# Ledger of designs, part 52: peptides against a protein of PDB entry 5KEZ

Target 1, 320 residues: chain A of PDB entry 5KEZ
Amino acid sequence: NVAIYNPFRPWWERYQPVSYKLCTRSGNEDEFRNMVTRCNNVGVRIYVDAVINHMCGNAVSAGTSSTCGSYFNPGSRDFPAVPYSGWDFNDGKCKTGSGDIENYNDATQVRDCRLTGLLDLALEKDYVRSKIAEYMNHLIDIGVAGFRLDASKHMWPGDIKAILDKLHNLNSNWFPAGSKPFIYQEVIDLGGEPIKSSDYFGNGRVTEFKYGAKLGTVIRKWNGEKMSYLKNWGEGWGFVPSDRALVFVDNHDNQRGHGAGGASILTFWDARLYKMAVGFMLAHPYGFTRVMSSYRWPRQFQNGNDVNDWVGPPNNNGVI

## One batch from the design tools (peptide; aimed at target 1 W310)

Design b2_p21_7_s1 (made by RFdiffusion4, then SolubleMPNN; from b2_p21_7, 13 letters changed)
Fold by OpenDDE base, seed 5:
Structure b2_p21_7_s1 (fold): chain B 320 residues (1-320), chain A 21 residues (1-21)
Amino acid sequence: as target 1 above (320 residues)
Amino acid sequence: AIPALPANDYENPAWYVGLYY
């Protein structure tokens, strides 16, 4: 991914890829392979956060300022480490004046235009699908158990399916022969927009962002909400079917203030309430549970906004 | 007995990815 130095190595630089090389602030491919092996050997499985909707931002300077030193040029859509070129992006499909998503009530814009300037990959092309599948298959062959698909809301479900259909079975050194990768898709569906979580059920599980938002409201006793109202928790609260849901109290995005769930989201900053919420989540049978392991950062609120919401995990001069 | 859930508000996902320079 791109290496951002202002601010200094923010967490979100990870979501601006310039190659599919396994070479990041967390380590190189050999170190990753070693970790996966050690984890698998003790029954801990690895699921990769796969960023496949886009490459880096269109405004990032061309050069070799990346975690593996790969050259890239956003202006010319040149990513030779893949390789991608101008033919592999949706610039011509997006009809907005800016090239960015301008209206989230237009599903075509949401999927064919750039997410906050991030260069949008043409996932309709078999070439692009194959390059992504090669990346994911390399990870499968290393021994990962599955994937979180980042920004799935911004990809056509059929394009995702086409990629998934190219995937290998899991590594038989640790998984039963014929095992398929576990897929869960990050889709933010809080209602009010045309893209729905149900559009993605055919590809795997989806994130249920209503879970953390509503649980936070109940635990915080907002709007007269009571714990007794949780008697029909899950589908009874309008959530997706349990067998399609990945549930969580918080994630790295909504820990940092506004967005999916807003101020209702409970985090480790509210330790007691957070433990109550996590305890409830783990005790209740609804959905596949994910527990967050995060870190503290020096929050600085200005006009209600944390100006340090970019801060990544503890590191040594940018290396984690 | 359980009240209807209020509609959720969704802001522009500028929060999803930080500003790049």
Scores: peptide ipSAE 0.027, ipTM 0.620, DockQ to the pose 0.104
OpenDDE base, seeds 1, 2, 3, 4: peptide ipSAE 0.021, 0.025, 0.024, 0.024; ipTM 0.606, 0.609, 0.635, 0.601; seeds 2, 3 fail the geometry check

Design b2_p21_7_s2 (made by RFdiffusion4, then SolubleMPNN; from b2_p21_7, 13 letters changed)
Fold by OpenDDE base, seed 4:
Structure b2_p21_7_s2 (fold): chain B 320 residues (1-320), chain A 21 residues (1-21)
Amino acid sequence: as target 1 above (320 residues)
Amino acid sequence: AIPALPANPNESGKWYIGNYY
């Protein structure tokens, strides 16, 4: 991914790919292989946060400022380390004046235009699908158990399916022969927009953002809500089917006040209430649970926004 | 009765915060 130095190595640089090489702030491919092997050997499975909707921001300067040193040129859509070119992006498909998503009530914009300037890959193309599948298959062959598909809301479900259909079975050194990768898709669906979580059920599980939002409200006792209302927690609250749900109290985005959930989201900053929420989540059978592991950072609020929301985990001069 | 969802921003997309320049 791109290496950002202003601010200094923010967490979100990881979500701006320039190649599918396994060289990041966390280590190189050999170190990753070693980690996956060690984890698998003790029954800990690895699920990769796969950023496959886009490459880096369109305004990032061309050069070799990347975690693996690969050259890239956002202006010309040139990512030779893949390789991608101008033919592999949705520049011509997006019809907005800016090239960015301007209206989330327009599903075609949401999927065909750039997410906050991030160069949008043409996932309709078999070439692009194959390059992504090669990346994911490389990870599968290393021994990962599955994937979180980042920004799935911004990809057509059929394109995702086409990629998934190209995936290998899991590595038989650790998984039963014929095992398929575990797939969960990040889709923010709180209602009111045309793209629905149900659009993605055919590909795997989907993040249920209503879960954290609703649970936060209840635990906080906002609007007169009570714990007793949780008697029919799950589908009874309008959530997706349990076997399609990945549930969580918070994620890295809404922990920073961004994305879905708003102020209701509980985080480690509210330790007591957070423990209650996480405890409830783990005790309740609804959905596949995800527990957040985060860190403290020096929050500085200006006009209700944390100006340090970019701060990544503790690191050694950018290396995590 | 199911309580209403709390107030949420108008757009529920994923937002990447940062300087791309």
Scores: peptide ipSAE 0.037, ipTM 0.671, DockQ to the pose 0.113
OpenDDE base, seeds 1, 2, 3, 5: peptide ipSAE 0.030, 0.055, 0.033, 0.029; ipTM 0.673, 0.662, 0.708, 0.695; seed 2 fails the geometry check

Design b2_p21_7_s3 (made by RFdiffusion4, then SolubleMPNN; from b2_p21_7, 14 letters changed)
Fold by OpenDDE base, seed 1:
Structure b2_p21_7_s3 (fold): chain B 320 residues (1-320), chain A 21 residues (1-21)
Amino acid sequence: as target 1 above (320 residues)
Amino acid sequence: AIPAAPANDYENPKWYISLYY
């Protein structure tokens, strides 16, 4: 991914790829392979947060300022390490003046325009689908068990399906022959927008952001909410079907006040309430549960906003 | 109607941890 130095190596640089090389601040491919092997050998499976909707920001300077030293040029859409070129992006498809998503009530913009400046891949093209599939298949062959598809809301479900249809079976060294990768898709659907979580049910599970948001309000006793109202928790609260839901109390975005959920989201900063929420989630049968493991950072609020929400995870083995 | 789910479950784990630390 791109190396961002202002601010200094933020967490979100990891979501700005310039190649599909397994060479980042988290480690190199050999280290990753070693981890996957060791985990699989003790029954711990690995899911990869796959960033396949986009490459890096359009405003990032061209050069070799990346975690693996690969050259890239956002201005010319040149990512030779893949390779991608100007033919592989939705620049001509997006009709907004800025090239960015300007109206989230326009599903076409949401899927064909740049998410906050991130260069939007033309997933309709078989070449692009194949490059992504090659990346994911490499991971599958290493031994990963599945994927979180980042920014799925910004991809056409049919394009996702086309990529998934190219995927290998899981590595038979650790998984039964014929096993398929576990897929869950990040789709932020709190209602009020044209894109729905149900659009993606055919590809796998989807994130249910209503879960953490509503659970937070209940545990916080906001708006007269009571724990007794959780008797029909799940589908009874208007959530997606249990077999399609991936549920969580918080994620890396909304623990920083970003994305869906707002102030209702419980995090480790609210330790007691957070433990209650996580405990409830783990005890309740609804959905496939995800527990967050994060880190503390020096929060600094200015006008209600944490100006240090960019701070990345601690690193004691050098900066790549 | 809910579309048929793809057969993409190798197994059904009870839970997992997302690591950002």
Scores: peptide ipSAE 0.087, ipTM 0.636, DockQ to the pose 0.026
OpenDDE base, seeds 2, 3, 4, 5: peptide ipSAE 0.027, 0.029, 0.028, 0.029; ipTM 0.614, 0.675, 0.630, 0.681

Design b2_p21_7_s4 (made by RFdiffusion4, then SolubleMPNN; from b2_p21_7, 12 letters changed)
Fold by OpenDDE base, seed 5:
Structure b2_p21_7_s4 (fold): chain B 320 residues (1-320), chain A 21 residues (1-21)
Amino acid sequence: as target 1 above (320 residues)
Amino acid sequence: SIPALPANNNENPSWYISLYY
């Protein structure tokens, strides 16, 4: 991914890829292989956060400022480490003046235009699908058990399906022969927009962002809400079917007070209430549960927003 | 009874903007 120095090595630089090389601030490919093997040998499975909707921002300077030293040129859409070129992006397909998503009520813009300047991959092309599948299959062959698909809302479900259909079975050294990777898709659906989480049920599970948002309001006792209202928690609250839901109290995005759920989201900063929420989630049968492991950072609020929300995990001068 | 959840509109997703800037 790109190496960002202003601010200094933020967490979100990981979501601006320039190659599919397994070479990051956390380690190299050999170290990753070793970790996956050791985990699998004791029954701990690895699921990868796969960024496949886009490459880096269109305004990032060309050069070799990346975690693995790979050259890239966003201006010419040149990513030779893949390789991608100008033919592999949706620039000509997006019809907005800016080239960015301008109207989230237009599903075509949401999927064909750039997410806040991030270069949008042409996932309709078999070449692009194959390059992504090759990346994911490399991980499968190493021994990972499945994937979180980042920014799935911004990809056509059929394009995702086409990629998934190219995936290998899981590594038979640790998984039964014929096992398929576990897939869950990040789709932010709180209602009010044309893209629905149900559009993606055919590809695997989806994130249920209503879960953390609603649970937060209940435990905070906002708007007169009570714990007794949780008697029909799950589908009774309008959530997706339990067998399609991945549920969580918070994630790395909404932990920073932005996006889906807003201020209702409970985090480790609200220690007592957070423990109650996590305890309830783990005790209740609805959905497939995900527990957050995070870190503290020096929060500094200005006008209700943390100006240090970019701070990444503990590191030694940029190295994790 | 259960409370309603407000509609989500990501026309200005500030938390996504940080991924670019």
Scores: peptide ipSAE 0.030, ipTM 0.669, DockQ to the pose 0.093
OpenDDE base, seeds 1, 2, 3, 4: peptide ipSAE 0.023, 0.026, 0.027, 0.026; ipTM 0.642, 0.628, 0.676, 0.621; seed 4 fails the geometry check

Design b2_p21_8 (made by RFdiffusion4)
Pose (drawn by RFdiffusion4):
Structure b2_p21_8 (pose): chain A 320 residues (1-320), chain P 21 residues (1-21)
Amino acid sequence: as target 1 above (320 residues)
Amino acid sequence: SLDGFLYMPGSGFHPFFVNKP
């Protein structure tokens, strides 16, 4: 991914890919393979956060400011380490004047245009689907059990299916024959938009962002909500079917207060209420549950938004 | 019971999954 130095090494630089080499601030390919093997050998699975909607920001300076030193040039769309060229992006397919996503009532541009200027991969091309599949198959054979598909709302459900069609079964040393990767797609669907999370049920599960937003408001006793109202918690509150939901109280993004749910999201900063919300979630049968494990940063709210929400993991001059 | 971890390279986060009884 792009090594971003202003601001200094933000957590979200990892969502701007430069190549598919397994080489990050978290470690190299040997350390990754070692981790996956050791965890599988004690029965704990690894799920990978797959960033496949885009490469890096279109305004990022060319050069080798990358986590493995790979060269890249966003202005010329050259990502030779993959390789990707200008033919591999949606510049000609997007219809907005800016080339970015401008209107979320238009389902087409949400898919074909750049998300906040991030170079949008042409996922309809077999070559691009093959390069992504090659990356995910490399991970599957190492032994990962599934994937979180980042920014799934900005990918066509069919393109995702075309990529998944190319995946191997899970490593037969650890998983039964015919096992398929666990897929959960990150789609923020709070209603009121043309894109529905149900559009993605053919591919795997979806993140249910309504879950934590509603639970936070309820536990905080905001907006007239009471815990007694949780008697019909689940699809009774308009959530996706339980067998398609990946649920959580907070995630790495919205724990910073700017996300789906804003200030209502309970986090480790609200430890007493947070424990209660996690407890309710873990006790209730709805959904497959994910628990957040975080790091502290110097929060500094100005106008209800944290100007330090970009700060990366604890580090000494960028080394984690 | 613990099911597994979400791997997020370089982000520093270590979220994990739980199997309910």

Design b2_p21_8_s1 (made by RFdiffusion4, then SolubleMPNN; from b2_p21_8, 8 letters changed)
Fold by OpenDDE base, seed 3:
Structure b2_p21_8_s1 (fold): chain B 320 residues (1-320), chain A 21 residues (1-21)
Amino acid sequence: as target 1 above (320 residues)
Amino acid sequence: PLDGYLWRPGSGFRDYFVIKP
């Protein structure tokens, strides 16, 4: 991915890929392989956060400032380490003036235009699908158990399916023969927009962001909410079917105050309430649960916003 | 009601949604 130095190595640089090479601030491919092996050998499975909707931001400077040293040029859409070129992006398909998503009520924009400037891959192209599948299959062959598909809301479900149909079975050294990768898709659906979580049920589980948002409201006792109202928690609250839901109290985005759910989201910053929410989530049978492991950073609020929300995990000069 | 929040400090990104009571 892009190595960002202003601010200094933020967490979100990981979501700006310039190649599918497995060398990042966390380590190289050999180290990753070693980690996966060691984890699998003790029954801990690895699920990779796969960034496949886009490459890096369109405004990032060209060069070799990347975690693996690969050259890239966002301006010309040149990612030779893949390789991608200008033909592999949706620049010509997006019809907005900026090239970015401007209206989230327009499903076509949401999927064909750039998410906050991130170069949008033309996932309709078999070439692009194949490059992504090769990346994911390499990970599968290493021994990962599945994937979180980042920014799934911004990909056409059919394109996702086409990629998934190219995937190998899981590594039989650790998984039953014929096992398929576990897929959960990040889709932010809090209602009111044309893109629905149900659009993605066919590909795998979907993140249920209403879960953390609503649970936060209840635990905080906002708007007269009571714990007793959780009697029909799950589908009874309008959530997706349990067998399609991946649930969580917070994630790396919304723990920074801006994410889906807003201020209702409980985080480790509110330790007592957070433990209550996580405890409830783990005790309740609804959905597939995910527990967040995060870190403290030096928050500095200006006009209600944390100007240090970019801060990544504790690191040694950018290396984790 | 949802408010979309596009967070793009520097070269960064994320879209967030805030649920208003």
Scores: peptide ipSAE 0.029, ipTM 0.703, DockQ to the pose 0.039
OpenDDE base, seeds 1, 2, 4, 5: peptide ipSAE 0.026, 0.026, 0.027, 0.026; ipTM 0.679, 0.671, 0.678, 0.680

Design b2_p21_8_s2 (made by RFdiffusion4, then SolubleMPNN; from b2_p21_8, 8 letters changed)
Fold by OpenDDE base, seed 4:
Structure b2_p21_8_s2 (fold): chain B 320 residues (1-320), chain A 21 residues (1-21)
Amino acid sequence: as target 1 above (320 residues)
Amino acid sequence: MLDGYLYLPGSGYRDYFVVKP
């Protein structure tokens, strides 16, 4: 991915790929392979956060400022380490003036235009699908158990399916023969927009952002909410079917401010309430649970926003 | 309830925000 130095190595640089090389602040491919092997050997499975909707931001300077030294040029859409070119992006498909998503009520914009300037891959193209599949298959062959698909809301479900259909079975060294990768898709659906979580059920599980939002409200006792109201928690609260839900109290985005779910989201900063929420989540059978393991950073609030929300995990001069 | 992404100029950071109807 792109190496960002201003601010200094933010967490979000991880979500700006310039290649599919397994070479990042967290280590190289050999180290990753070693980690996966050791984890698998003790029954801990690895799920990769796969960024396949886009490459890096369109405004990033061209060069070799990347975690693996790969050259890239956002301006010309050149990512030779893949390789991608101008033919592999949705620049001509997006009809907005800015090239970015301008209206989230327009499903076409949401999927065909750039997410906050991130160069949007033309996932309709078999070439692009194949390159992504190759990347994911390499990970599968290493021994990962599945994937979180980043920004799935911004990809057409059919394109995702086409990629998934190209995937190998899981590595038989650790998984039963014929096992398929576990897929969960990041889709923010709090209602009111045309894109629905249900659009993605066919590909795997989806993130249920209503979970953390509603649970936070209840635990905080906002609006007269009571724990007793959780008696029909899950589908009874309008959430997606349990077998399609990945649930969580918070994620890395909404942990850093007024993200999806709003101020109701509980985080480790609210330790007591957070423990209550996480405890409830783990005790309740609804959905596949994900527990957040994060870190503290020096928060500085200006106008209600943390100006240091970019701060990445503890590191040694950028190396994790 | 609508959700959107906030872009911070000069960065690639994306922030999810909820727009209340």
Scores: peptide ipSAE 0.026, ipTM 0.686, DockQ to the pose 0.037
OpenDDE base, seeds 1, 2, 3, 5: peptide ipSAE 0.025, 0.026, 0.026, 0.024; ipTM 0.674, 0.671, 0.689, 0.672

Design b2_p21_8_s3 (made by RFdiffusion4, then SolubleMPNN; from b2_p21_8, 6 letters changed)
Fold by OpenDDE base, seed 4:
Structure b2_p21_8_s3 (fold): chain B 320 residues (1-320), chain A 21 residues (1-21)
Amino acid sequence: as target 1 above (320 residues)
Amino acid sequence: MLDGFLWMPGSGFRDYFVKKP
């Protein structure tokens, strides 16, 4: 991914890929392979956060300022380490004036235009699908168990399916022969927009962002909410089917006081209430649960926003 | 406010704005 130095190595640089090389602040491919092996040997499975909707931001300077030293040029859409060129992006398909998503009520814009300047890959192209599949298959062959698909809302479900159909079975050294990768898709659907979580059920599980938002409201006792109202928690609250849901109290985005769910989201900053919410989540049978492991950072609020929300995990001069 | 993802270069600000009914 891009190496960002202003601010200094923010967490979000990880979501700006310039290649599919396994070389990041977290380590190189050999270290990753070693970690996967060690984890698998003790029954801990690894799921990769796969950023396949886009490459880096269009405004990032060209050069070799990346975690693996790969050259890239956002201006010319040149990513030779893949390789991608201008033919592999949706620049000509997006019809907005800015090239970015301008109207989230337009599903076509949401999927064909740039997410806040991030160069949008033309996932309709078999070439692009194949390059992504090669990346994911390399990870599968290393021994990962599955994937979180980042920004799935911004990809056509059919394109995702086409990629998934190219994937190998899981590594038989640790998984039963014929096992398929576990897939869950990041889709923010709180209602009111044309793109629905149900559009993606055919590809795997989806994130249920209503879960953390509603649970936070209940635990906080906002708006007269009571724990007794959780009697029909899950589908009874309008959530997606349990077998399609990936549930969580918080994630890396909404820990920063932003993202889906708003102020109701509970985090480690509210330790007591957070423990209650996590305890409830783990005890209740609804959905596939995800527990957050995070870190503290020096929050500094200005006009209601944390100006230090960029701070990444503990590191040594950028190296994790 | 409409649902959306905001990333601001230099600030590190990343947010998903959700449309309210």
Scores: peptide ipSAE 0.024, ipTM 0.676, DockQ to the pose 0.038
OpenDDE base, seeds 1, 2, 3, 5: peptide ipSAE 0.023, 0.024, 0.027, 0.023; ipTM 0.659, 0.663, 0.686, 0.671; seeds 1, 2, 3 fail the geometry check

Design b2_p21_8_s4 (made by RFdiffusion4, then SolubleMPNN; from b2_p21_8, 7 letters changed)
Fold by OpenDDE base, seed 2:
Structure b2_p21_8_s4 (fold): chain B 320 residues (1-320), chain A 21 residues (1-21)
Amino acid sequence: as target 1 above (320 residues)
Amino acid sequence: MLDGFLWRPGSGFRDYFVIKP
């Protein structure tokens, strides 16, 4: 991915890929392989956060400022380490003046235009699908158990399916023969937009963001909400079917939503209430549960916004 | 009240939601 130095190595640089090399500030491929093996050997499975919708931002300077030193040029859409070229992006498909998503009520824009300047991959192309599949298959062959698909809302479900159809079975050294990778898709669907979580049910589970949002409201006792209302928690609250849901109290994004919104989300900053929420989630049968393991950072609020919301995990001069 | 929101810290990005009491 791109190495950002201003601010110094923010968490979000990880979501700006310039190659599919397993070479980051967290380690090299051999170290990753070693970790996966060690985890699998004790029954801990690894799921990779796969960024496959886009490459880095269009405004990032060309050069070799990347975690593995690979050259890239966002301006010319040149990512030779893959390789991708201008033919592999949706620049000509997006019809907005800016090239960015301008209207989230237009599903075509949401999927064909750039997410906040991130170069949008042409996932309709078999070449692009194959390059992504090769990346994911390499991980599968190493021994990962599945994937979180980042920014799934911004990909056509059919394109995702086409990629998934190219995936290998899981590594039989640790998984039963014929096992398929576990897939869950990040889709933010709180209603009001044309893209729905249900559009993605065919590909795997989806993130149910209503879960943490509503649970936070209840536990905070906002608007007269009561714990007793949780008797029909799950589908009864309008959530996706349990077998399609991945549920969580918070994630790395909405942990940083304080001041900008998302105030109902419970985080470790509200320790007592957070423990209540996590305990409830783990006790209740609805959905596949995910527990957040995070870190503290020196929050500095200005005009309601944390100016240090970029701070990544604890590191030694950028090395994790 | 739930609203969609795009968050752009510096050159970074994330979309999430705004929840109001």
Scores: peptide ipSAE 0.029, ipTM 0.686, DockQ to the pose 0.042
OpenDDE base, seeds 1, 3, 4, 5: peptide ipSAE 0.025, 0.028, 0.028, 0.027; ipTM 0.670, 0.697, 0.678, 0.670; seed 5 fails the geometry check

## One batch from the design tools (peptide; aimed at target 1 D150)

Design b2_p22_1 (made by RFdiffusion4)
Pose (drawn by RFdiffusion4):
Structure b2_p22_1 (pose): chain A 320 residues (1-320), chain P 22 residues (1-22)
Amino acid sequence: as target 1 above (320 residues)
Amino acid sequence: TRAFMVEVEALENPWNFFGFPA
């Protein structure tokens, strides 16, 4: 991923890929393989956050400011370490004047245009699908059990299916024969938009962002909500079917207060209420549960938004 | 104990999600 120095090494630089080499601030390929093997050998599975909708920002300066020193040039669309060229991006397919996503009532541009200027991969091309599949198969053979598909709303459900069609079964040393990767797709669907999370049920589960937003408001006793109203918690509140939901109280994004749910999301900063919300979630049968494990940063709210929400993991001059 | 996952924010991709079976 791009090594971003202003601001200094933000957590979200990891969502701007430069290549598919397994080489990040978290470690190299040897350390990654070692982790996956050791965890599988004690029965704990690894799920990978797959950033496949885009490469890095179109305005990022060319050069080798990358976590493995790989060269890249966003202006010329050259990512030779993969390799990707200008033929591999949606510049000619997007119909907005800016080339970015401008209107979320238009399902097409949400898919074909650049998400906040991030170079949008042409996922309809077999070559691009193959390069992504090669990356995910490398991970599957190392032994990962599934994937979080980042920014799934900005990918066509069919393109996702075409990529998944190319995946190996899970490593037969640890998983039964014919086992398939666990897929959960990050789609923020609070209603009112043309894209529905149900559009993605053919591919795997989806993140149910309504879950934590509603639970936070309820536990905080905001907007007239009471815990007694949780008697019919689940699809009774308009959530996706339980067998398609990945649920959580907060995630790494919206724990910073700017996300789906804003200030209602309970986090470790609100420890007393947060424990209660996590407890309710873990006790209730709805969904497959994910628990957040975080790091502290110097929060500094100005106008209800944290100007330090970009701060990366604890580090000494960028070394985690 | 039911099956669940853990998201580890301090780890970059693809290092940051762990699952535990029931």

